# Peptides against a protein of PDB entry 8YVU, part 51

Target 1, 39 residues: chain A of PDB entry 8YVU
Amino acid sequence: PQLCYILDAILFLYGIVLTLLYCRLKIQVRKAAITSYEK
Target 2, 160 residues: chain B of PDB entry 8YVU
Amino acid sequence: TWLTVLKKEQEFLGVTQILTAMICLCFGTVVCSVLDISHIEGDIFSSFKAGYPFWGAIFFSISGMLSIISERRNATYLVRGSLGANTASSIAGGTGITILIINLKKSLAYIHIHSCQKFFETKCFMASFSTEIVVMMLFLTILGLGSAVSLTICGAGEEL

## One batch from the design tools (peptide; made by RFdiffusion4, then SolubleMPNN)

Design b1_p12_6_s4 (from b1_p12_6, 8 letters changed)
Fold by OpenDDE base, seed 3:
Order: structure tokens, then sequence, then C-alpha cells
Structure b1_p12_6_s4 (fold): chain B 39 residues (1-39), chain C 160 residues (1-160), chain D 39 residues (1-39), chain A 12 residues (1-12)
């Protein structure tokens, strides 16, 4: 019961962090693709 | 720049905002249909009694729609309108969060005072249910506010 | 309590999917970096 | 495509 709410909070935080990391990584992939195209 | 990224995701943010608004509206209507809030202790469902799911959903929906239209048409008049709508939606979202937090505190206090060990008691069940719904609504409101603020920043960046 | 479990399930699923996508994206970045080094 | 991917991520 209370553990469920704690788990939800942890999972929510994890989701946010992963989303940010995914966005950063996606930007890096795009930059790498552009650099590869320019070469 | 961050502004360029936000511009590219503006349509997505608008769609997310509309979706969030629709979910909030659905929850509001379901709660109102299943529970007669007028006959329930007003403190537990204060956010619903204030009609937040309804007006909040309307504001977010309008803001999202205007943002999408503004992005698609790229008209100067729509940019200003979208910025205004997003700003209003952001303010509404902030107010909604405040109301939901207050409601959550009241619900938690009620549960604590009555020491709701017996979950099968109608009052305790209603308080618990209210708390769960309020938490969900709070989460959705935060998401909606985030999208609205992002869209507002995008619009402000276009005006500069 | 039931709603908490539903939310937990959704967040858990979201976390798993994000993790998989992050791994795939990380592999793509590594491949792009290797390709850039070979050029 | 990016939007669809993000939506798929949110609903996945």
Amino acid sequence: as target 1 above (39 residues)
Amino acid sequence: as target 2 above (160 residues)
Amino acid sequence: as target 1 above (39 residues)
Amino acid sequence: LLLLLVLSLFFS
C-alpha cells in the first residue's frame, strides 16, 4: 500500500531522468549524423 | 539552442497538452457521474467541487489547440494569440496545482484523524479514493503545465 | 490502492520501454562514433 | 517520426 506510492515516486523520477537522457542521446545521434553527412 | 528544440517539439507539446486535458476531463466526468459530490464531505472533494477538472481541461484544450494551429499556419496574429492562451493556461495550471495540493492535504488529514484502519468503512473508502484521484489529477496537471510553459517559452522566443 | 497498482504497472512498463530504447540509441551512437573514427 | 516515437514511448 504505502510502498506502492513510494515505488510510484521512484519510477516517476526514473522516467523523467531516462527521458532527459534519451533526449540528450537523440541530439547526439542527430549531430553525429549531420557530421557524417558533411564528411 | 533550447528554443530551436522546443520549436521542433511544439506540435508534440500541444498534442500532449490536449491529451492531458481530455484525460482530466474524462476523470472529472467519471467522478461526477459515479459520486454525487454534493452529498459527500466537501473537504475531501474540494477540487472537484470547485470544478477544476472541467475548467482546467477547457483551458488546456484551448491552449493546446491554439498552439497547434499557430505552429501549422505560422501567422503572426496566431503567434500572439497562442502565446496569450498558453500564458493563461499556465496560470490556470498553477492555480489548479495549488487547489489539488490543498485538497490532498485535507484528504490526508481526514484519513489520519479517523485512523482509517478499517478500509471498508464508507468514509475511509471515499477519502482514500479521493486521495488517489487527486494524486492522478495532480500528476496530469503538472504534465499539462509543463507543456503549456514550454509552448509559452517557444512563443516568447518567436516574438523576440 | 488499486489505482496505485495500475499506475505502478504503467510506469514500470514505460520505464522498461525507455530503457530498451535508450540502449538501442546508445548502440547507434557507438556505431556512429566508430564509423566516424574509421573515416 | 520523432513525434510518433515519443508518443509510442509515452503509451508503451
Scores: peptide ipSAE 0.499, ipTM 0.769, DockQ to the pose 0.076
Fold by OpenDDE base, seed 2:
Structure b1_p12_6_s4 (fold): chain B 39 residues (1-39), chain C 160 residues (1-160), chain D 39 residues (1-39), chain A 12 residues (1-12)
Amino acid sequence: as target 1 above (39 residues)
Amino acid sequence: as target 2 above (160 residues)
Amino acid sequence: as target 1 above (39 residues)
Amino acid sequence: LLLLLVLSLFFS
């Protein structure tokens, strides 16, 4: 039972980190697209 | 550029596969060292007694190593030799996936059979611990399957 | 305990989906950067 | 890939 909760915590943290990275990457795609349009 | 990206992805997937295999081996070794499985009553650890973490991890590691070697040979050796190595890696990956699916089904069946309602009893505590360990092994196996499938698809795409 | 295992499965699936989306987005960033360099 | 991930984090 305790191991299950530890695994949940690790997976939850991993999910949060991936979500933040995804958001940052999405912003980078938008910035790159804007820069390409201005050239 | 696309070929370079695919090659880098293949190497990463191969490394991930090897790492997953090593984690499974380490986990199996730790469980065998901490828990005297031979003295545990019942078939709670029957999957471990069958040596699943050991042979499963070995097959997975071999598949990952072959994938990495195939990618490196593609850059250094003749195209024909590289294609042959990629084909061998894809076959190994497919075989690994099949073995992992069979192992997952067996492990899941054991989890359901050894489910206990009262966790405070010594036998039920051991069964619960075994179930948790098997679930963790299942998750690692699913990750390994995903990497092996991806490597197989990439290898097949290069051959076409 | 049952809820913990269900949560683990959901979080694991979510992590896989996010990883795939992150990889796709990374490829898009690279494509946008190449297109911007060619212009 | 890990290096690219780290570089992506620094570039962001």
Scores: peptide ipSAE 0.500, ipTM 0.789, DockQ to the pose 0.039
Fold by OpenDDE base, seed 5:
Structure b1_p12_6_s4 (fold): chain B 39 residues (1-39), chain C 160 residues (1-160), chain D 39 residues (1-39), chain A 12 residues (1-12)
Amino acid sequence: as target 1 above (39 residues)
Amino acid sequence: as target 2 above (160 residues)
Amino acid sequence: as target 1 above (39 residues)
Amino acid sequence: LLLLLVLSLFFS
């Protein structure tokens, strides 16, 4: 049970990190698209 | 194309596979060191008794290493060898998942039968610990299988 | 304990999905960068 | 990034 909770915490942290990275990448895609449109 | 992306990620997938293998080996060795599985009655550790953490980890490690070497050298014969190894690793991973699922079912059944409300009972603690280890091993095996399958698809695409 | 295992499964699935989405998004960024370079 | 993600998955 304790290992399960630790795993949950790690997976949760991983999910948060991935979400943040995804958001940053999405912003980069949008910026790239805008730059390509202005050219 | 998807194949081009997979090719670029081949080294990454190989490293992932090796890492998965190492973790599986670590868990296997820890379980074997802490628990004498041979003296434990029941099928709670059936996956460990079958030696899956060891041979499965070896297959994944070999597959990952071959994939990395194949990508680095870009030789046709190595690509084919890596494809074969990845296919074998995929099969091994699938078999491992099956074994782990069976073990998980047995562990859950054991917990249910003994009505493990008292966690401090040795048998219930062992069953719970086994279940946790099996779940972790299952996740690692799924990751390893995913990497092996991806590498296999990439290799197959290069041969076509 | 059962909820913990279910949560682990959900978080694991979420991690896989996010990984796939991140990969797709990264490909889009690369394609956008190539397109901007060719212009 | 993908490597870090996979490493994180392994630790998960």
Scores: peptide ipSAE 0.536, ipTM 0.799, DockQ to the pose 0.123; fails the geometry check
Fold by OpenDDE base, seed 1:
Structure b1_p12_6_s4 (fold): chain B 39 residues (1-39), chain C 160 residues (1-160), chain D 39 residues (1-39), chain A 12 residues (1-12)
Amino acid sequence: as target 1 above (39 residues)
Amino acid sequence: as target 2 above (160 residues)
Amino acid sequence: as target 1 above (39 residues)
Amino acid sequence: LLLLLVLSLFFS
C-alpha cells in the first residue's frame, strides 16, 4: 500500500512535468509558425 | 512571452478550474452521501467537516467563470473582477491545501497509532479510506490552485 | 489501497497518452522546422 | 483543449 501511494505521487509529478513540456513544445511550434509566416 | 501564452490559455485555465471545482464538489457530495461524517469520531474528516469541498468548489467555479467571461468580453472592468476572484480563489486554495495536509497528517497518525494490521477493522478501514479521499482532494486542490494562480498572473499582466 | 491502485492505473494511462501526444507534437515541430528550412 | 482533455483524464 505504501508503494502504491509513492507511485501515485511519482505519476502525478510525471504528469505535471509532461504537461509543462507539452506547453513548451506547443510554444515552440507556435514560434516556428510565426517565423515561417514572417519569412 | 509567458504572459501572452497564459492569456491565450486563459479560457482553458478557467475551464480547468471549473472542472476541478466540480470534481471536488462531486467527491464532497459522494463522501457526505456515503459517510455520516458528523458521527465519525476524531478529526479524520476535518476537511469535510470544515466544508472545504463545498466552499472551495464555489470559489474555484466563480473564479473560472469570471475568467472565461473576462476573456470573452475583453472588458477592463471584467479583468479587474476576474483578478480579484482569482486572487480570492488562490487564497482559498492555499487554505484548502493547508487543511487537507493537516487532515492527512491526522489520518496517517491515526493509522500509525492503531497499527492497522487488519484492514477489515472498521476504524482502520475508515482511516485508510479517509486518507485516500484526502489525498485525491489534495491533488485536485493543488491543480485548482495552480489554475487560479495562473489566471491571477494573467490578469495581473493585463493590468500592467 | 484499492483506490490507490485505480488511481495508479488512471495516472499511468494518462502518462502514456501524454507521452504519445508529446511525441506527435515533437514530430510536428520537426516537420515544421524541415519545411522552414526548405523554404 | 488537448490540455483540458489531459487534465480531465488525470482527474477522471
Scores: peptide ipSAE 0.524, ipTM 0.794, DockQ to the pose 0.132; fails the geometry check

Design b1_p12_7_s1 (from b1_p12_7, 7 letters changed)
Fold by OpenDDE base, seed 5:
Structure b1_p12_7_s1 (fold): chain B 39 residues (1-39), chain C 160 residues (1-160), chain D 39 residues (1-39), chain A 12 residues (1-12)
Amino acid sequence: as target 1 above (39 residues)
Amino acid sequence: as target 2 above (160 residues)
Amino acid sequence: as target 1 above (39 residues)
Amino acid sequence: ILLLLLTLQLLS
């Protein structure tokens, strides 16, 4: 049971990091789309 | 398009394989250091007793390293050699993951058979601990399998 | 304890899905960058 | 783990 909670913490942290990276990438895609539209 | 994407992520997949192997090795080392498997009654840690986390981790690490080396070698005269190395790495990775899955299934089955309601009994505690370790290894194995399959698809696509 | 294992499975699946979405988004950014360069 | 590696690659 304690190991399960440790794994949950690791996976949770991983999920947060992925979400942040996804948000950054989404912002980059939006910026690229805006730049492409203005050209 | 998918093959091109997978090819670009090949190095990442190789690093992922190495990392997965290292984590498996760490788990194996921790289990061997904390628990005297030889004094544990039953085959709850049969996979660890067989040294699978160690040789499996080595095998998976070699596969990942070969994949990274193959991707970094983009020389025109070495294209065929790089393709061969990548294919060999993919096969090795896939084989390693397959063996790991088989061992995990065996361990899980053993834990299920020896699952007992009384947690305070030494055997039940060990079975529960083994189950937790097997679950962790299973997650790592799935990640490794994903990387190995991706590398295999990339290698196969380059051969076509 | 069984609930934590279920949570682990959900978080693991979430991580896989986010990874796939991240890869797709990364491809879109690269395609947008290439299109911007060709203009 | 894959995400962590991806993050490290983005940082490098």
Scores: peptide ipSAE 0.533, ipTM 0.810, DockQ to the pose 0.094; fails the geometry check
Fold by OpenDDE base, seed 3:
Order: structure tokens, then sequence, then C-alpha cells
Structure b1_p12_7_s1 (fold): chain B 39 residues (1-39), chain C 160 residues (1-160), chain D 39 residues (1-39), chain A 12 residues (1-12)
């Protein structure tokens, strides 16, 4: 049971990090699309 | 191409495989040191009794090391050796997964039979602990197998 | 305890999905960068 | 990095 909670914590942290990275990458894609449209 | 991506990540996959193997070995060693599996009644630790953490870890470690060496030296003979080792490791991983699944089923069945509502019973605690360890080992084995298969595909692509 | 394992499964699945989405997004960024370089 | 994250995810 304790191991499960530790695993949950790690997975949760990983999920948060991935979400942040995904958001950043999405912003980059949007910026690239805007730059391509202005050209 | 997918092969190009895998080739670039080959070293990382090898390192991951070695790491996975080491973790499995550590878990196996810890379990063996803390619990005298030979005196535990039942098949709850069948995977440990079969020595899976040990031989599985060895196979994965060898496969990973050979893969890294093959990538670094870029020699034809090493590539073939790595391919062979990765293939063997993949087979070992598949066998290990099968054993772990069987062990997991037995452990779960044991928990159901004993109606482990009272977690404080030594048998129920051991069964629960075994289940947790087996699940962790299963995940690690899946990771190791994934890395080994990826490396095998990379090696096969180079031979083609 | 059982809820913990269920949570692990959900978090694991979420992580896989996010990883796939991240990979797709990364490929899109690379394609956009290549297109920008060719213009 | 993605592979590391994926491996960590699979390890989890």
Amino acid sequence: as target 1 above (39 residues)
Amino acid sequence: as target 2 above (160 residues)
Amino acid sequence: as target 1 above (39 residues)
Amino acid sequence: ILLLLLTLQLLS
C-alpha cells in the first residue's frame, strides 16, 4: 500500500511535468504557425 | 524513418535496459535478503523461487551492455553480437513476464481464498507484499523487454 | 489500497497518452521549423 | 528526454 502511494506520487509528478512541457510545446507550435502566416 | 529515430536512441535504450536490469536485481536481492522464500509456504513467490530476478537481470544487463558497446564501436561483428544478445534478452523478458503473470494470478487467488480482510495476518501481509513486488517487477520487465525489442529492431534494420 | 492501484493505472494511461501527444507535437514543431528554413 | 520520460512513465 505504501509503495502504491509512492508510485502514485511519481506518476502524478511525471504527469504534471509532461503537461507543462506539452503546453510549452503547444505555444511554440502556435508561434511557429503565426510566423508562417505572417510570411 | 522510425529506424533512424531508434538508432539515435539506441544508446539510451541500452542504458535504460541496464538500469531496469539493475533495479530488478536489487529488488530480487532485497526480497531474498529480507524474506526466506524457501520457508514461505505456497507459490506466492514462485517467480523468486524460479530465480527470475537474477537471471532476468543478468540477461538484460548483458544485452544492454552489448548494445552500448556495439553502438560505440560500430563494428560489424559487435552489431551481430548485440543483435543476438538483444534477441535472447527479448525472449528472456517474454518468459519472465509470463512467469510473473502466473505468480500474480496465484497471489491474487491466495488473497481471495483467505479473504484477507485482516491485513495483520502474516500470510495476508506476505501475499500483499508479494503482489506489490511482482507488479513492480512486471512493469520493469516490460520496460526491459521494450528496450530490448527496440534495440533488436535497430540491429535488424542495420543488417538489412 | 485498491483505489491506489486504480489511480496508478489511470495515471499511467494518462502519461502514455501525453507522451504520444507530446511526440506528435514535437514532430509538428520540427516540420514547421523545416518549412520555415526552406522559405 | 522523451524516451527518458516514457521509460519513467513505464517504470511507474
Scores: peptide ipSAE 0.524, ipTM 0.799, DockQ to the pose 0.088; fails the geometry check
Fold by OpenDDE base, seed 4:
Structure b1_p12_7_s1 (fold): chain B 39 residues (1-39), chain C 160 residues (1-160), chain D 39 residues (1-39), chain A 12 residues (1-12)
Amino acid sequence: as target 1 above (39 residues)
Amino acid sequence: as target 2 above (160 residues)
Amino acid sequence: as target 1 above (39 residues)
Amino acid sequence: ILLLLLTLQLLS
C-alpha cells in the first residue's frame, strides 16, 4: 500500500541516477574513442 | 561498432520519451473520457484543464521522433532541429512539472479541507484519484524531461 | 492503489533496461581501456 | 553498488 509509493520514489531516484551515470559513461567512451583516433 | 551502440542508446532515450508522451496522452484521454473535468469543483484537475497531458505529450513525442530521425540520418540540419525540439520539450516539461506541482498542492489542500477520512465520498475519491494521476504524470514528465535534456546534451555534443 | 503497482512495474522495467545498458557500456569502456593500454 | 541496488530492486 504506502510502501508502493515509497518504492516508486526509490525506483524513480534510481532511474535518474542511472541515467546521469549512463550519460557520463557515454561521454567518457566518446572521449576515449576520440583520443584513440588521434593516436 | 561503438557508434552503433551510442546511436541505439540515443534511440532508446527517444523511444522512452515517445513512450512517456504516449502514456501521458493515454492518461489524459482516459481521464477526459471518464471524468467531466469541467464540472469538478476547484482546481483539483488544473493540469488537465490546462490540457497539459495533451500538448505535453505532443511536444515530447515530436522531440523524441526528431531525435530518433536525427540519430538515424546523422545530418547536421536534423541535429539542430532535434536540439531545438528537445530544448522546446524541456521547457514544456518544466512548465508541465510546475503545473502538476500546483495541481498536486491544490488536490492535497482539497483533501485536507474536506476531511476526506472516508474515501467513499465521491468528491474525496475524485480528489484522491486526481492526486494519484497527477503524481504519475509528474513522474512521467520528469522522466520525459530527463530524456529530452539527455538528448539535448548529446545533440549539443555532436555539434561541438 | 493499482496505479501505484503499474508505476512500479514501469519504473522497475526502466531500471532493468538502464542497468543492462550501463553494464554493457561499462564493459565496453573496460575493453577500450585494455586495448589502449596494449597499444 | 549498482548490482546491489539492482538486487534490492529485484527483492522488492
Scores: peptide ipSAE 0.478, ipTM 0.805, DockQ to the pose 0.063
Fold by OpenDDE base, seed 1:
Structure b1_p12_7_s1 (fold): chain B 39 residues (1-39), chain C 160 residues (1-160), chain D 39 residues (1-39), chain A 12 residues (1-12)
Amino acid sequence: as target 1 above (39 residues)
Amino acid sequence: as target 2 above (160 residues)
Amino acid sequence: as target 1 above (39 residues)
Amino acid sequence: ILLLLLTLQLLS
């Protein structure tokens, strides 16, 4: 049980980090699309 | 820019693979240090008896290191070597997953057969603990396999 | 304890899905950048 | 959907 909770914590942290990276990347895609549209 | 981004991804995947390997090695070492698996009857720890955490960790570590080195040096011979290592690691990971699944099934069967309603019984506790460790190792192995496969695909794409 | 394992599975799946989405998004960023460069 | 998943993660 304790190991499971540790794994949950690690996976949770990983999920948060990935979500942040995904958001950043999504913003970059949007910026790139806007720049392409303005050309 | 494309090469730089791909390089960062490959490096990240390689690092992830190494990290996964290290975690697997740590778990294996801890389990071996805490539990004398050789004296435990049954196939509950079959994956540990087979030494999977150790050799699997080694394979993933080597694959990850080779991938990082190959990426950094941008040498064709290193790319091929990394691709080979990643492929081997992917195969090893798949085999490991299979072993872990089998171990998990055996552990669950053991728990079922012994009607482990009382968690505090030594055998039931060990079976439960084994199941937990095997599940963790399974997750780590899947992550390692994913990274190795990704690196393999990237390497194969560079050769084409 | 059983809930913990279920949570682990969900978080693990979430992590995989996010990783795939991140990769797809990264490819989109690259495509957008190439299209912008060709203009 | 991503926000929902993130929210679910936070609630877990």
Scores: peptide ipSAE 0.461, ipTM 0.794, DockQ to the pose 0.062

Design b1_p12_7_s2 (from b1_p12_7, 6 letters changed)
Fold by OpenDDE base, seed 3:
Structure b1_p12_7_s2 (fold): chain B 39 residues (1-39), chain C 160 residues (1-160), chain D 39 residues (1-39), chain A 12 residues (1-12)
Amino acid sequence: as target 1 above (39 residues)
Amino acid sequence: as target 2 above (160 residues)
Amino acid sequence: as target 1 above (39 residues)
Amino acid sequence: ALLLLLTLLLLS
């Protein structure tokens, strides 16, 4: 049971970090698409 | 740029807040229906005795609804109302987190004091169950607070 | 204890899905960068 | 896109 809660915390943190990275990457893709369209 | 992103996600954040509120309300209702909290050792379910799942859910629900309405109608008076509601919901969420942390500490302390190695015992089972429910509610409250704060920032940015 | 395992399963699945989406998005960014460099 | 992410979250 203790291992389960620790795993939950790690997975939760991982999920938050990945969500932030995904948002940043999505913004980069959008910027790249706009730049390619203007060229 | 961040403000623009938050504005685009305002409706989503409002829906998330309402959903979080509903889940919290459901958990509160289930716990109250299954367990007679008055007959249980008070420290284990202190967050429930304080009524947090209920009033917290109400605050988050109202905040989320106001945020959605404000976004859809795009009226200045609704923006101010939503900002106020989101601020109140953020304060309520912070208070809720504090209560839940205190409850979690008490539940964990109970488990340690009674050497709850045998989880089949009624008291130990209740303590472990309380801990699990409190942790789940804590996560939901953090999500709700995050949405409320985000909506507050969006509303403040629109007024500036 | 059972709730903890259910939560772990949900978070684990979420993490896998996000990782796959992140990888796909990263590949798209790389492709966009290469295309912009060739222009 | 966020709705899709939410849907994926709900499905996960």
Scores: peptide ipSAE 0.465, ipTM 0.780, DockQ to the pose 0.084; fails the geometry check
Fold by OpenDDE base, seed 4:
Structure b1_p12_7_s2 (fold): chain B 39 residues (1-39), chain C 160 residues (1-160), chain D 39 residues (1-39), chain A 12 residues (1-12)
Amino acid sequence: as target 1 above (39 residues)
Amino acid sequence: as target 2 above (160 residues)
Amino acid sequence: as target 1 above (39 residues)
Amino acid sequence: ALLLLLTLLLLS
């Protein structure tokens, strides 16, 4: 049971980091699309 | 630029495979050292009895090493060798996943049959421990398979 | 304990899905950057 | 970023 909780914590942290990276990448895509539209 | 990025990705995937293999080997060694699987009744350690941590680790390690060598030397024969190794590793990974799923089902069934609500009994403790280890091994195997498949696709693309 | 294992499975699946989405998004960013450079 | 993602995936 303790190992399960440790795994949950690691997976949760991983999920948070991935979500942040995804958000940053999404913002970059939007910026690139706007720049392409203005040209 | 794309080829350079793909090469860097291949090296990373190869390292990932090697690391996964090492972790699988470590888990196998630890389980074998702590528990005498041969004396444990039931199929709760079926994946270990099948020797998956050992042969799976070997396949993934070889695949990863070949991928890294192929990337570094950039030779056509190494690309083909890496493709073959990655294909073999992908098959091994798929087989490993199947074995682990079967083991997980058996472990869960054992827990249900013996009404292991309390983990104080040795058999219930072993079943729970097996389940935890099998889940970890399953995750690692999925990662290894993903890396092997990715390397296979990259290698196939280079041959075309 | 059963809930912990279920949570592990859900978090793992979430991690895989996010990884795939991140890869797709990264490809989109690269395509957008190339298109912007050609103009 | 992909390397970091894969590293995090392996760590999980």
Scores: peptide ipSAE 0.500, ipTM 0.797, DockQ to the pose 0.091; fails the geometry check
Fold by OpenDDE base, seed 1:
Structure b1_p12_7_s2 (fold): chain B 39 residues (1-39), chain C 160 residues (1-160), chain D 39 residues (1-39), chain A 12 residues (1-12)
Amino acid sequence: as target 1 above (39 residues)
Amino acid sequence: as target 2 above (160 residues)
Amino acid sequence: as target 1 above (39 residues)
Amino acid sequence: ALLLLLTLLLLS
């Protein structure tokens, strides 16, 4: 049970970090696409 | 395209916030209906006694609804209202996290003090259950706070 | 305890899906950067 | 990102 809670916390943190990174990457892709189109 | 994306993101964040609020409210009501928290000795359910699932859910729900309405109507007054609601929801979320952390500490301390080797003892079971619910509520609150902060930033960006 | 295991499974699945999506986005960003450098 | 958040909310 204790290991389960620790794992939940780690997975949750990982999910948050990945979500933030995913958002940043998505913004970068969009910026790159806009810059490519202005050319 | 950027505005359309932002609107879609805001709407989704609002829906996410409402959903989180509803889940928190459901958990709060279920726990209150199944357990007589008032009759449980100790501060194991301090977050529930404080009514956090209820008021937190209300704040998040209102914030999410206002955000969705603001996005759909594109009215300046609604944008300001949504920004205010999201800011209030962010503050409420921070307060909720604090309450939940305190509750979690108390629950863990209770489990440690009573050396809950016998999980089937009513008190130990309740403490363990409380800890699980508090952890879930903490996760939901963090998600709700994240959505509210994101919506606040988006709303502030629209007013500048 | 059972709820914890269910939550772990769901969070784990979510983490895997996010990781896959992140990898795909990262590849797209790299491709866009290469295309921008060639112009 | 929103779908991920929704999925996270459904998971929590």
Scores: peptide ipSAE 0.512, ipTM 0.803, DockQ to the pose 0.102; fails the geometry check
Fold by OpenDDE base, seed 2:
Structure b1_p12_7_s2 (fold): chain B 39 residues (1-39), chain C 160 residues (1-160), chain D 39 residues (1-39), chain A 12 residues (1-12)
Amino acid sequence: as target 1 above (39 residues)
Amino acid sequence: as target 2 above (160 residues)
Amino acid sequence: as target 1 above (39 residues)
Amino acid sequence: ALLLLLTLLLLS
């Protein structure tokens, strides 16, 4: 049971970090697409 | 395009496979050292009794090492060897998943039969601990299988 | 405790899916960068 | 990608 809670905490943190990175990357893709369209 | 991506990530996949193998080996060693599985009655540790953490770790380690070496040297014979090793590792991973699922089912059944409401009972604690380790090993095995399959596809693409 | 294991499974799946999406998005960013460099 | 997979492996 304690291991399960530790795993949950780690996976939760990982999920949050990945979500943030994904959002940042998505914004970068959008910016890159706009820049390529202007050129 | 996908093959090109896999080729670029081949070293990464190989390292991942080795790391997965090492983790599996560590889990196996820890369980064997802490728990005298031979004296534990029941099928709670059937996957460990089958030696999956050990032989699986060996297969994944060999596959990963061969993949890395093959990528670095770019020799045809090494590519074939890596492909063979990755294929073997994929088969081993699939077998491991099957064993782990069976073990998980047995562990869960044991918990249900003994109505393990009191986690402080040694038997219930061991069953719960086994279940947790088996789940972790299952996740690692899935990751290892994914890496091995990816490396196999990459190697097959290089042979064509 | 049973809920913990279910949560672990969900978080694990979520992590895998996000990782795949992140990889795809990263490839798109690289392609967009190359296209903008050629123009 | 390596860091992500390493983190995933550490999580697993």
Scores: peptide ipSAE 0.498, ipTM 0.796, DockQ to the pose 0.100

